# Peptides against a protein of PDB entry 5IXI, part 18

Target 1, 141 residues: chain A of PDB entry 5IXI
Amino acid sequence: TPLLDASSLEYLFAQGQYDLVKCLAPIRDPKTEQDGHDIENECLGMAVLAISHYAMMKKMQLPELPKDISYKRYIPETLNKSIRQRNLLTRMRINNVFKDFLKEFNNKTICDSSVSTHDLKVKYLATLETLTKHYGAEIFE

## One batch from the design tools (peptide; made by RFdiffusion4, then SolubleMPNN)

Design b1_p11_2_s1 (from b1_p11_2, 5 letters changed)
Fold by OpenDDE base, seed 5:
Structure b1_p11_2_s1 (fold): chain B 141 residues (1-141), chain A 11 residues (1-11)
Amino acid sequence: as target 1 above (141 residues)
Amino acid sequence: SAALKRLFDSF
């Protein structure tokens, strides 16, 4: 991977979030039903990264995070629409898994500071490359 | 949840 300066990385991270959510960088087609579930989880992971980055940049602590924080604004719009069409139990499970993972992850980012905002941006872009069809090639041109 | 675990463990 190419070495990026701080300003370039910040730009690419912001643009990557926008492209993912707005489906300008569409997620890859699932190969199987399980692959589709994995893709969904990767998108939820992207939301965790984005939210954690936001919290760190705002110097927020865990108690300051909204209790009803959600993945909705941080995943592809198409996926968000899909999730809304699922039954209540499924949606509850998704919400619970997401919130639990967010708490665990924030223990390593906000609380322990073992992960920096720089690390989050790098991981976000790297995951974006594997998750989308052709976006990765554009990042590292 | 394996995908999420992979994300966390990658750091």
Scores: peptide ipSAE 0.144, ipTM 0.806, DockQ to the pose 0.668
Fold by OpenDDE base, seed 4:
Structure b1_p11_2_s1 (fold): chain B 141 residues (1-141), chain A 11 residues (1-11)
Amino acid sequence: as target 1 above (141 residues)
Amino acid sequence: SAALKRLFDSF
């Protein structure tokens, strides 16, 4: 298929976020326990991408982001519910790792400008294709 | 992007 123009890419990125969070594009079934952990990490990465993209589009610096920014609204609702049921130490670990990566990534995107909003959308959609069961195939059919 | 790759590899 031909390369997507800017308008099409913007549309697919927005729709992809909605479909992932609302589980309309469900996460693929894990093949192993390790695969399940990898899928979870990919979802957290998707949240970093989405938040960073939002910050860049709004021309926000890190201090302007909510201090309690979280992955909760940017990952599949089913995964969010699962994480909330885990013990305090586990949830603290997940939150700390996420915030560390978000901070580091925002330095690369907003401060250093080494990553563009275009790059974020492309990476998001590419990851979405591998992360979900059939959504990626639907995009190209 | 190398930065994007580093992010996902670190997770």
Scores: peptide ipSAE 0.078, ipTM 0.763, DockQ to the pose 0.160
Fold by OpenDDE base, seed 2:
Structure b1_p11_2_s1 (fold): chain B 141 residues (1-141), chain A 11 residues (1-11)
Amino acid sequence: as target 1 above (141 residues)
Amino acid sequence: SAALKRLFDSF
């Protein structure tokens, strides 16, 4: 994996978020039903990374985060549409699991400051490479 | 889930 300077990371992180959400970097096809669930969970994890990065950049604390924060704007649009078609109980579970994980993750990023915005960008891009079909092949090899 | 746990534990 090549080394990237800070300016390059900022650019690639922003573009990677856009490409994931807009499905310009489409997520990989699931090999099994369980693999499909893993892919969805990884997408939710990507949302946590993106939101946490946003909060840190804005110097926000946990109580300052909007209570209506959602994964909707931070996951692939195709997945968002799929989730919206699911029943109420399933959507409630997804929302609750996501919010709980976001709180726990933000404790170690915002509150404890043990994770930097740089770390989040690197993790985001690295995960994006494994999650999508062909994204970053030239950059991450 | 396992995926979210792996993400959390990776830091």
Scores: peptide ipSAE 0.145, ipTM 0.807, DockQ to the pose 0.565
Fold by OpenDDE base, seed 1:
Structure b1_p11_2_s1 (fold): chain B 141 residues (1-141), chain A 11 residues (1-11)
Amino acid sequence: as target 1 above (141 residues)
Amino acid sequence: SAALKRLFDSF
């Protein structure tokens, strides 16, 4: 796997976000019910990566993150529609888990800078490769 | 939530 320069990585990261959200790179079919839940959680993780990357690029402080920040625009649109159809308690649980994870993850990214924007891009693309049906193989050729 | 934990622990 050849090394990607900064501009190439930035492009692939941006394109990967777009493709995931717009379902141009559709998520893989679940093999089991548990696999389906894992896929959804991976998507939520992708949202955390994307949001954290955005915050770091904008040099935002944690208090500057909107309290109503959500995964909605950072996950596949099909999954977002699915979640919106679930009952209130389920949606509340998803929201709470996501917010808690985002806060904790941002401690590693924004607060103590243990994770760089480069690391986030690499992790995002690597996860995208495992999460989608055919997309990732092209990235790492 | 295992997937989220794996993501967090990977860094």
Scores: peptide ipSAE 0.140, ipTM 0.806, DockQ to the pose 0.655

Design b1_p11_2_s2 (from b1_p11_2, 5 letters changed)
Fold by OpenDDE base, seed 5:
Structure b1_p11_2_s2 (fold): chain B 141 residues (1-141), chain A 11 residues (1-11)
Amino acid sequence: as target 1 above (141 residues)
Amino acid sequence: SKALERLFSSF
C-alpha cells in the first residue's frame, strides 16, 4: 500500500465515497446468494466508516447524532433502491444490523480513541478496493 | 459478522 500525504488521502476518500454511492465504482458481482448478503453487509460497514469519520470531524459523539441516522446516503444507490423494495421485516432487520454495526464500532474503537480519521480513510479505501470491480486498482496504481 | 470483523482489522 502506497503512502499518501494528508491532502491526497482526503481527496481520495471523498472521491471514493462519491464513486461508491453513485455507482461509478460498481460493486462486484455476487458469487452466491450468501456472497450477495455479505456484499450488502460490507456496504453497511462502509456507511459506518463514513458516518464515524463525519462524527469525528465534527467532534460529535454517537449519542449526539440524530436517532434516525441511516445508511441510505452512504451505500450504492442501486442497493438502496433494492432495499426499499424489500418487505418490512427485511428492511427492519437491515436497519437493525446497521445500527448494531455503528454502535459496536463506536464502542470498541471511536470511544477509545484508538482510531483516527486518518485510519478511517485508509480503511474505507482499502475496503472499497475489495468491494468494487476495478476501482481498487486505480487507487493504488 | 464478517463485515464487522473487517471493520476492526488493523493494517
Scores: peptide ipSAE 0.310, ipTM 0.874, DockQ to the pose 0.546
Fold by OpenDDE base, seed 4:
Structure b1_p11_2_s2 (fold): chain B 141 residues (1-141), chain A 11 residues (1-11)
Amino acid sequence: as target 1 above (141 residues)
Amino acid sequence: SKALERLFSSF
C-alpha cells in the first residue's frame, strides 16, 4: 500500500488480529439470520488468512500444520464461546466449512505462491474494516 | 460460499 510502509502494515495487522479476537473491535450486528451466517463465515475466512500468514512466515505447508489446527483462537472470543454451545452436528459443520476454506485457499493460492504475506495483511485489514462496527475508519480516511 | 469467493478476490 502506498500509504503504509511495511512496518506500519505489520503493526496494523498484528493489532487488528488482537482487536478482533479480544473483541476490542467488535463485529457488526447481524441484520438478519442469513447476515449472521455471513458474518460467521467471514470470521472463518479471517482465521484462514491469519493461519495462512502464519504458515507462510514459518515456511510451512498446510500438511505440516498441526492436525488439530482450528479457527478457535483466530475468531472473536464471543463467537468462539457461542459456537461451543451449539450442538455437535453444527460444530462439525462449522469445522468442515473452515477446513474446506483452508484447504481451498492453500491449494489455489498458497501452494502456487501467488499471494504474499503482504497481500494477506492487506486482505485481512480490508475485511476487518467491513466486518467490524467502527474499526479502521480513521486508517482509510 | 460468498466468504470463500472473497478470499480469492483480487488483492
Scores: peptide ipSAE 0.301, ipTM 0.870, DockQ to the pose 0.572
Fold by OpenDDE base, seed 2:
Structure b1_p11_2_s2 (fold): chain B 141 residues (1-141), chain A 11 residues (1-11)
Amino acid sequence: as target 1 above (141 residues)
Amino acid sequence: SKALERLFSSF
């Protein structure tokens, strides 16, 4: 697999975010009920990666991010619609899981600075490949 | 969770 230059990686990262959210790269079908839950958590992880990348690019610490920071703009629109239809307790749980993910990951990215924006882009695209039905095969072939 | 674990596994 050929290495991607910085400009190509930047483009693919941006395009990948768009494709995931707009469902142009649809997430894979769950094999079981638990698999469906795992897929949703992976989507929350994708949101964490995207937000962390944004924060690092803007030189922002987690407390400096908007108080209403959410996964909503960073997950597939179909999933977002599904979540919005769920009961309050479920939505609260999802919000808490996401915030916990973000806090934990922030320690390694923004605070520790051991992870670069380059690393985040690579991780995002690699996860996108496994999470979606057919996306990423061309990139990592 | 598994998702969080996978976030850190490659770093």
Scores: peptide ipSAE 0.313, ipTM 0.876, DockQ to the pose 0.576
Fold by OpenDDE base, seed 3:
Structure b1_p11_2_s2 (fold): chain B 141 residues (1-141), chain A 11 residues (1-11)
Amino acid sequence: as target 1 above (141 residues)
Amino acid sequence: SKALERLFSSF
């Protein structure tokens, strides 16, 4: 992978978030049902990274984040639409998974400050590569 | 989960 300067990384991170949510960088097709679940969990992870980055930039702790914070505006719109059509119990499970991810990750990134905003940008873009069909090839080619 | 583990493993 090429070495990116801070300004380039900032731009790519912002653009990557937009492209993922707006499905300009579409997620890969699942090969199995379990693969589909893995993809959804990775999307929830992307939401955690994006929210954690925001929190770190604003120097906010987890309790300072909105109590109704959600993955909804940080995942692909197609996936969000799909989830909204599922039954209440399924949506509750997904909400719980996300909340657990966010809580555990923020303990590491915000509370311990062991991860920088730079690290989050790199992780976000690297995960975006594995999650999407062709976007990663464009970034790291 | 595996996804959460992947979030932490790179740091």
Scores: peptide ipSAE 0.301, ipTM 0.872, DockQ to the pose 0.583

Design b1_p11_2_s3 (from b1_p11_2, 6 letters changed)
Fold by OpenDDE base, seed 3:
Order: structure tokens, then sequence, then C-alpha cells
Structure b1_p11_2_s3 (fold): chain B 141 residues (1-141), chain A 11 residues (1-11)
């Protein structure tokens, strides 16, 4: 992995978020049903990273996050469409899983300040590499 | 979940 200066990392992080959501960097095909669930959870994790980074940049605390915060604008549009067509109970479960993710992670990032915005950008790009088909290879070339 | 665990362990 090449050494990235701060400005390059900021650019790649912003572009990576855009490419993931707009499916310019398509997520990999699931190998099994369990793999499909893992991919979905990784996408939810990407949303947690993106939201946490935003909150930290704005110096927000947990109570300042919108109560109706959602993963919808932070995951691939194709996955968002897939989730919206699922039954009510499934969608409720996904919402609960995401809120649990965000709560636990924000305790570590915003509350404890044990994670920096730099760390979040690096983790986001590294996860993007494993989650997408071929985009990660381009990022770290 | 495994995904959340991977997030935390890398920090």
Amino acid sequence: as target 1 above (141 residues)
Amino acid sequence: SKALKRLFESF
C-alpha cells in the first residue's frame, strides 16, 4: 500500500463514498447465502464509518445525531432498492441492526475519542477494497 | 456481528 498524504487520503475517501453509493464501484457477488448477509453487514458498517466520520468532523456528540438517522444514503443504491422491497419485519430488523452498529461504534469514536478521522478514512478505503469487485486494486496501486 | 468485530479490531 502506497503512502498517502493527507490531501490525497481526503480525496480518495470522498470519491470512495461516492463510488460505493452510486455503484461505480460495484459490490462483489455473494458466494453463499451467508456471504450475502456478510456483504450486507459490511455495507451497513461502511455507513457507520461514513456517518461517524461526518459527526467527528462536525464535532457532534451522540445526542446531536438525528434520531431518524438512516443507512439509506450511505449504502449502494442497488442494495438500498433491494432492502426497500423486503417485508416489514425484515426492514425493521435491518434498522435495528444498523442502529446497534452506530451506537456501539460511536461509543468508541465520538465518546471515547479512541479513533481519529484519519483512522476512519483508512478503514473505509480498506473495507471498500474487500467489498467491491475490482475497485480496491485501483485505490492502492 | 462479525462485521462489527472487524471494525473494532482494526483500531
Scores: peptide ipSAE 0.142, ipTM 0.802, DockQ to the pose 0.622
Fold by OpenDDE base, seed 2:
Structure b1_p11_2_s3 (fold): chain B 141 residues (1-141), chain A 11 residues (1-11)
Amino acid sequence: as target 1 above (141 residues)
Amino acid sequence: SKALKRLFESF
């Protein structure tokens, strides 16, 4: 990956979040049903990264995170709409899995401080490259 | 899931 200074990395991270959520950088087409599920999980992972980064930047502790924190604002809008149309049990499962993973991940990012905001930005952009059709190729050209 | 596990283990 290209070497980026801190300010450039911050800009690209913010832009990448916006483009993913607004579907300006559309996610790749699934090759199979399982691939589609994997893509959704990658999107949920992106939400974990984004939320954790936000919490770290605000110097929040894990118990200080909002009780109603959700992936909804941090995943592609098309995916969010799709999830909202699914049955209650499915939505409950997605929500529970996400919250559990977020809590577990935040132990490393907030509690243990073993992961920096820099690490999160790099991971986010690297994942964005694999997740989207062409956006990642443009970033790391 | 496997995808989320990979994310966690990558750090």
Scores: peptide ipSAE 0.148, ipTM 0.804, DockQ to the pose 0.627
Fold by OpenDDE base, seed 5:
Parts: sequence; C-alpha cells; structure tokens
Structure b1_p11_2_s3 (fold): chain B 141 residues (1-141), chain A 11 residues (1-11)
Amino acid sequence: as target 1 above (141 residues)
Amino acid sequence: SKALKRLFESF
C-alpha cells in the first residue's frame, strides 16, 4: 500500500466513514450466507474502530462513553435499517455482541497496547477496502 | 464472529 501522510490519512478516514455509512461505498455482495454474516460483523467492527478512534481523540475511556452507545450511526444505513426490522431477540443479541466486543477491544487493545489513532485509521481504511465493492481500489490506486 | 476476532487480533 502507498504511504499516506498524516493529512491525507485523516481526510481519507473521514471520507471513508461518510461513504460507508451513506452507502456511497456499498458493501460487497455476500458469496454465501456465512459470508453475509461475516460482512455484518465486519461492519460492526468498523463501528468499533470508529468509536474507539473517537474516544481516543476525545481522551475518553470506555466507561465515560454513553451506556447506550450504538453501532447505528457507524454502519451502512442499509444494514442499520435491516437490523431494525429483525426480531427483538436478534436485535438484542447484536447489541450485546457489539457492546461486549467494543468493551473488550477498548480494554485489551486501546488501553493495554500501543495502538494509536493512526493505527485505527489505517485499519479502518484497509478493512474498508476489503468490505466494499470498488472503494478500496480508488483509495490505493 | 470470525470477522470480529480477526479485527481484534490484527492489533
């Protein structure tokens, strides 16, 4: 991958978040049912990265984040709408899985490692490349 | 689940 300076990385990270959520960079089509599940989990992972980056930029620890923090504003709008239409138990499961992962990620990776906001941006963009249909190709061409 | 684990373990 090409070297990105700090300003370029910041721009691409912000634009990538916007494009993912607004479905301007649509997620790839699932190859199988399991692949579809993996794609959804990747989207939840993207939310974890985005939220963790936000928290680090604001110098906040996870307990300082709202207890009702959600993935809803950090995943593709189409996926968010899909999840909202699922039954209560499914939505509860997704919420719990996300919150547990966010907590684990923040505690074990953000707090207890050398992971920086720079690393989060790089990981976000790299994941965006694999998750979307064509957006990644544009970023790294 | 595997996707989330991969994301976590990549750091």
Scores: peptide ipSAE 0.141, ipTM 0.801, DockQ to the pose 0.806
Fold by OpenDDE base, seed 1:
Order: sequence, then C-alpha cells, then structure tokens
Structure b1_p11_2_s3 (fold): chain B 141 residues (1-141), chain A 11 residues (1-11)
Amino acid sequence: as target 1 above (141 residues)
Amino acid sequence: SKALKRLFESF
C-alpha cells in the first residue's frame, strides 16, 4: 500500500494479531443477534487469514498443516471461551465451517499463490478496523 | 456465513 512501508505493515500486522487475541483491541458490540454471528464469522475469517499467512511464511504445503488446526489461538480469547461453552453440535458446526473455509481459502494462498502475504496483512488490518471498537481509527490515521 | 463469504471473495 502507499500508506505503509513493509516494516510498518509487518509490525502492525503482528501487533494487530496480538491485540485481537488478547482483547486489547476488543471486538465491537453486536447490534443484533445476526450481527453477533457476523462478528464471530469475521473472527473466524481473521483466523483463516492468520493461519494462511503463517503457512505461506513457512512455505508450508496444505498437507503439512496439522489436521487438528484450530481457530482457537487466532480469535479473541473471550470468543474462544464463549465457543467452548457451547454444545457439541454447535462446536462441531463451527469447526466444520472453519475447516472448510480454511481449506478453500488456502487454495488461493498456498496452492495457486493468487494471494500474497502482503495482501493478507492488508486484509487483516482492514478487517480488524471494522471488527474492533477503536483499533481501526488508530491504524489508518 | 455472509461475513466469511465477503472475506473470501475480496481476494
């Protein structure tokens, strides 16, 4: 991007991941129940971005990703706790949705390399802005 | 699901 050099982008991406997971950049309050689901899905999307970025940086192939890879380490801790309290069927559904999305997304990142690590960082930060209460304003000012 | 779809299709 014309806004950030590579070093700045790398720093902000790393910091953003940390802040999201540790809830230092808290996710926004849902306006409706559906909005709450959208927020959760965006968090899962953030996990996909983070994992895909990690895989690309490590030059990993899809079979090299752990089969038990999870969103747990890549979403807000508060959301992770919430999900753990949900019933088995709900958790299974979330797991299936996440794994399917991760696999499909990685086709574009790891397999055909149509998405770069740079693109992932930009998308991550842009999504972080919309997902959190106050963090986005700080990033793009 | 809509949020994930938007994220996926943005690339």
Scores: peptide ipSAE 0.141, ipTM 0.800, DockQ to the pose 0.690

Design b1_p11_2_s4 (from b1_p11_2, 6 letters changed)
Fold by OpenDDE base, seed 2:
Order: C-alpha cells, then sequence, then structure tokens
Structure b1_p11_2_s4 (fold): chain B 141 residues (1-141), chain A 11 residues (1-11)
C-alpha cells in the first residue's frame, strides 16, 4: 500500500465513494453464485465503513444516527436497483445482514477505542481495490 | 461471515 498524506487520502476516499456508488468503478464479475453473495456482502461492508466514518466525523454514536439509516446510498447504484427488485424476504435478510454488520462493527470500534477515521479510509480504499474490476490498478500501481 | 471477518481484519 502506497503512503499517502492526509489530504491525498481524504481526496481518494471521497472520490472512491463516489466512484463505487456511481458505478464508475464497477464491481468485479462474480465467478460463482456464492461469489456474487460475497460481493454483495462486501458492498454492505463498504457501507458500514462509510457510515462509521461519517459518524466519527460528526462525533456521533450509532444510536444517535437516524433510525432509518440504510446501506442504499452507500452501495453501487446497480446493486441497489437489483436489491429493490427482490422479494420482501430477501430484502429483509439483506437488511438484517447490514444491521448486524453495522452493530458488530460499532461495538468493536467502541470497545477497541483505537480505530480512527484514517484507518477507515485506508480500509475502504483497500477493500475497493479488491472489489472492483480495475480501480485498484489505476490507483495503487 | 467471511465479509464480516475481513471487515474486522487489520484493526
Amino acid sequence: as target 1 above (141 residues)
Amino acid sequence: SSALKRLFSSF
């Protein structure tokens, strides 16, 4: 992983979020059905990282966030549209997975008291590299 | 899940 100063990291994190959501950095093609589920779960994880970063920047705890907080604005638009078309039970399952991720991550960060916004940006960009077709190569080569 | 495990890794 290349060394980045704070301003460069902030820029790349913001741009990476935009590129992921707008599908300018498209997610990789699934190799199997299970790989497809893994990709979706990674996208939910990206949402957790983005939301956690937002909360930390605003000095808010998870219970202080809007109760209707969702992954929808933090995942690729194509995936969001796909999920929207799935049946109720499937959407409920996905929402439960996301909420479990968010809750567990929040508990860990509170308990550890060592995760910074810098750490979240690095984790986000590193995950983005593995998740997308060629974005990582563009930035990290 | 594996995604959750990766989410916590390196922290």
Scores: peptide ipSAE 0.268, ipTM 0.868, DockQ to the pose 0.597
Fold by OpenDDE base, seed 1:
Structure b1_p11_2_s4 (fold): chain B 141 residues (1-141), chain A 11 residues (1-11)
Amino acid sequence: as target 1 above (141 residues)
Amino acid sequence: SSALKRLFSSF
């Protein structure tokens, strides 16, 4: 945003990732069953953004990342624990959804160089605002 | 979801 310099944005992005994963900025309570599913998918999307940012910063292509790249390190720990407790088919489905998100995002957004690391940070923080209970509102005040 | 739509929307 025009209100944040690069240093501030970098800090907020790093802090936001940490707060999301460590549940210091807890995700909002689902309003419905479908909302809960949407929240989980949004978390997978946050993982896609974080991984894409990492890849861009390291000047790596997605195929150069470990083949077993996963959302696990990039989503709220509570959600990760919940997913680990689910049955194999469910975990496979979630993993497939994540991989599809990652591939689609890379193909349609990253590979064509239409997105910068700055853009990813902004989108991450903006999404964090909608996803968490209280944390995001303070970022843009 | 709206969030996912935002994720894949143009920047």
Scores: peptide ipSAE 0.260, ipTM 0.867, DockQ to the pose 0.522
Fold by OpenDDE base, seed 3:
Structure b1_p11_2_s4 (fold): chain B 141 residues (1-141), chain A 11 residues (1-11)
Amino acid sequence: as target 1 above (141 residues)
Amino acid sequence: SSALKRLFSSF
């Protein structure tokens, strides 16, 4: 974990979210089909982190979030477009995976109150590094 | 999944 002051971390977290969604920090190329699936699941995880951070900042619990909360606004736009073109069953599967991730993560954060917004920012940026081609290197080098 | 495991790690 890099040693960053609170203001710097807040800035980098906000910018990182923007860069991921807008594909300014493009995700890495998959090496295999399974690697591609892993990358997509990592993107869903990024959405979970972003949503959880939002909820925590607003002091909201998962039941207080909109029922139609989705990963769509929190993943790379290119991936979102790709998913939208897949068949209904595939899209349902992806949505179910996301919902399961979100529920499980929420349960953990409720049960483990040691998780803070600071921790979420750090994990988000660390995952962003592993997920993207060069953006992470710019942050941590 | 592996992604889920990584999601919960480091906390």
Scores: peptide ipSAE 0.264, ipTM 0.867, DockQ to the pose 0.593
Fold by OpenDDE base, seed 4:
Structure b1_p11_2_s4 (fold): chain B 141 residues (1-141), chain A 11 residues (1-11)
Amino acid sequence: as target 1 above (141 residues)
Amino acid sequence: SSALKRLFSSF
């Protein structure tokens, strides 16, 4: 993989977020029910990365973010629609998982300044490659 | 979870 300059990385990160949410880079097909659950959790992780990057860029901590911060705008639209159709307890569980991911990531990584915005972009794109069907190949070919 | 663990894996 060739080294990317800052401008290229910023572009790819922004485009990757757009493509994931708009399903232009569709997530891979689950092989099993458990794989489907893992894919959803990876999408929640992608939301954590995107939100954390946003917060860092805006010089904001989690308490400064809206109290109703959600994964909904940072995951594939198809998945968001699917989750909305699930029962209340399931939706509550998913929201709790996301909140736990975000809090844990913030406490152990962002607040300690052990991770930069550059690191988050790299992590996002690397995860995007494994999560989507063909987008990773497009980035690194 | 495994997904959370991956968030903290090497950057």
Scores: peptide ipSAE 0.272, ipTM 0.868, DockQ to the pose 0.583

Design b1_p11_3_s1 (from b1_p11_3, 6 letters changed)
Fold by OpenDDE base, seed 2:
Structure b1_p11_3_s1 (fold): chain B 141 residues (1-141), chain A 11 residues (1-11)
Amino acid sequence: as target 1 above (141 residues)
Amino acid sequence: SMIDKLLSTFK
């Protein structure tokens, strides 16, 4: 695995976020229904990483984030459209699960300063490589 | 769970 300098990592992280959301790096096809659910959870995890990175860069704690912050702008647009078509109870559950996800991650990593923005970028890109069909292979080979 | 897996990565 090649080492990336800070500037390269910043660039790749920003581009990776864009590519994931805009589906330029499409997520892998689910092999089973459970796999589809796992992929969705991975996407929510990606949103947690992205939001946490944003919060750290802005030096904001989670309660200081806008109350309307959500996964919507941090997941693939195709998945976002899919979620919007689901029933109210399902959407409410997803929202609650995500909020709990974000809070737990923030409390156990960000607030303790045990995770840096560098770590978040690395994890994001590494997950992006496994989550998408062909993206990022050269970065981590 | 996904959160546990994610947290475990940073431990």
Scores: peptide ipSAE 0.089, ipTM 0.753, DockQ to the pose 0.544
Fold by OpenDDE base, seed 4:
Structure b1_p11_3_s1 (fold): chain B 141 residues (1-141), chain A 11 residues (1-11)
Amino acid sequence: as target 1 above (141 residues)
Amino acid sequence: SMIDKLLSTFK
């Protein structure tokens, strides 16, 4: 398939975020317990990509983002609900891991300017393909 | 780590 132009990529990225969060593109079923953990990490990674893209588009660094920024709005709603049901210590761990992840990623992307918004969109859509059941295939077919 | 994997895709 031919490479997507900028307009098409922008559209697919926006739609992909919506579909992932709203579970219109459901994440794949875990094959094992470890696979389930990997899927969760992939979702957190997707949140980092989305937030970083947002920050770059708004020309903001991480300290300029809302202090309560979190993965909650950027992961599948089903996963968010699942995490909210976990105990406090577990949720604290997840939150800390995510914040560290986001901080380090932003330092390597926004601060270094080594990654563009284009790159983030491509990575997001590519990950979406592997993370979801069938939605990703529709993008590349 | 997860972040290392993510970052490696951009290098």
Scores: peptide ipSAE 0.088, ipTM 0.752, DockQ to the pose 0.539
Fold by OpenDDE base, seed 5:
Structure b1_p11_3_s1 (fold): chain B 141 residues (1-141), chain A 11 residues (1-11)
Amino acid sequence: as target 1 above (141 residues)
Amino acid sequence: SMIDKLLSTFK
C-alpha cells in the first residue's frame, strides 16, 4: 500500500466512513448465504474500528463509553434497515455479539495501547477496499 | 474468531 501523510490519511478515513454509511461506496454482493453473514460481520468490524478510533481520539476509556453504544451509525444504512426488519431474537443476538466484540477489541488494543489511531485508520481503509465493489481502487490511485 | 482475525492484521 502507498504511504500517506497524516493529513491525507485522516481525510481518507473520514471520507471512507461517510461513503460506507451513506452507501456511496456500496458493499459487494454476497456470493452465498454465509458470505452474506461474513459481509455483515465485516461491517460490524468496521463499526468497532470507527468507535474505537473515536474513543481514542477523545481519550475515552471503556467505562466512559455510553452503555447503549451501537453499530447503527457506523454501518451501511441499507444494512441497518435490513437488521431492523429481522425478528427480536436475531436483533438481540446481533446487539450482544457487537457489544462483546467491541469490548474484547478494546481490551486487547486500546487498554494496553498496542494499537494507534493510525493503525485503525489503515485497517479501516484496507477493509473498506475488500468490502465494497469498486471503492478500493480509488484509494490507491 | 472475528476478533482474532482483526487483531492478526495489526501484528
Scores: peptide ipSAE 0.085, ipTM 0.755, DockQ to the pose 0.504
Fold by OpenDDE base, seed 3:
Structure b1_p11_3_s1 (fold): chain B 141 residues (1-141), chain A 11 residues (1-11)
Amino acid sequence: as target 1 above (141 residues)
Amino acid sequence: SMIDKLLSTFK
């Protein structure tokens, strides 16, 4: 991949988050039911990356994060709408999976300082490129 | 798992 300076990476990361959530960079179409589940899981992973980056920038640990932290503002709006239409048990399962995901990720990366904000930005943008239809192709191809 | 895949990126 081309080398990006710190300023360019910061800009692309911020813009990428906005584009994903606002569906300006739409997620790819699922080819199978399992592929659809994988896409949703990747979106939840993107939320974990974004929240963890925020926490690191604010020098916050997991116990300092809001108790009601959620994936809702960090995933594509179309997916958020879809999830909201599912039954209560399904939504509860997704919430639990996400919270466990976030906790596990923070325990393994943020708490032991094994991951930097730079690493999170790179992973976020790389995943964004594969998750969406055409976004970032000229950067990561 | 997806978590493992994500974590493996940073090892």
Scores: peptide ipSAE 0.089, ipTM 0.756, DockQ to the pose 0.522

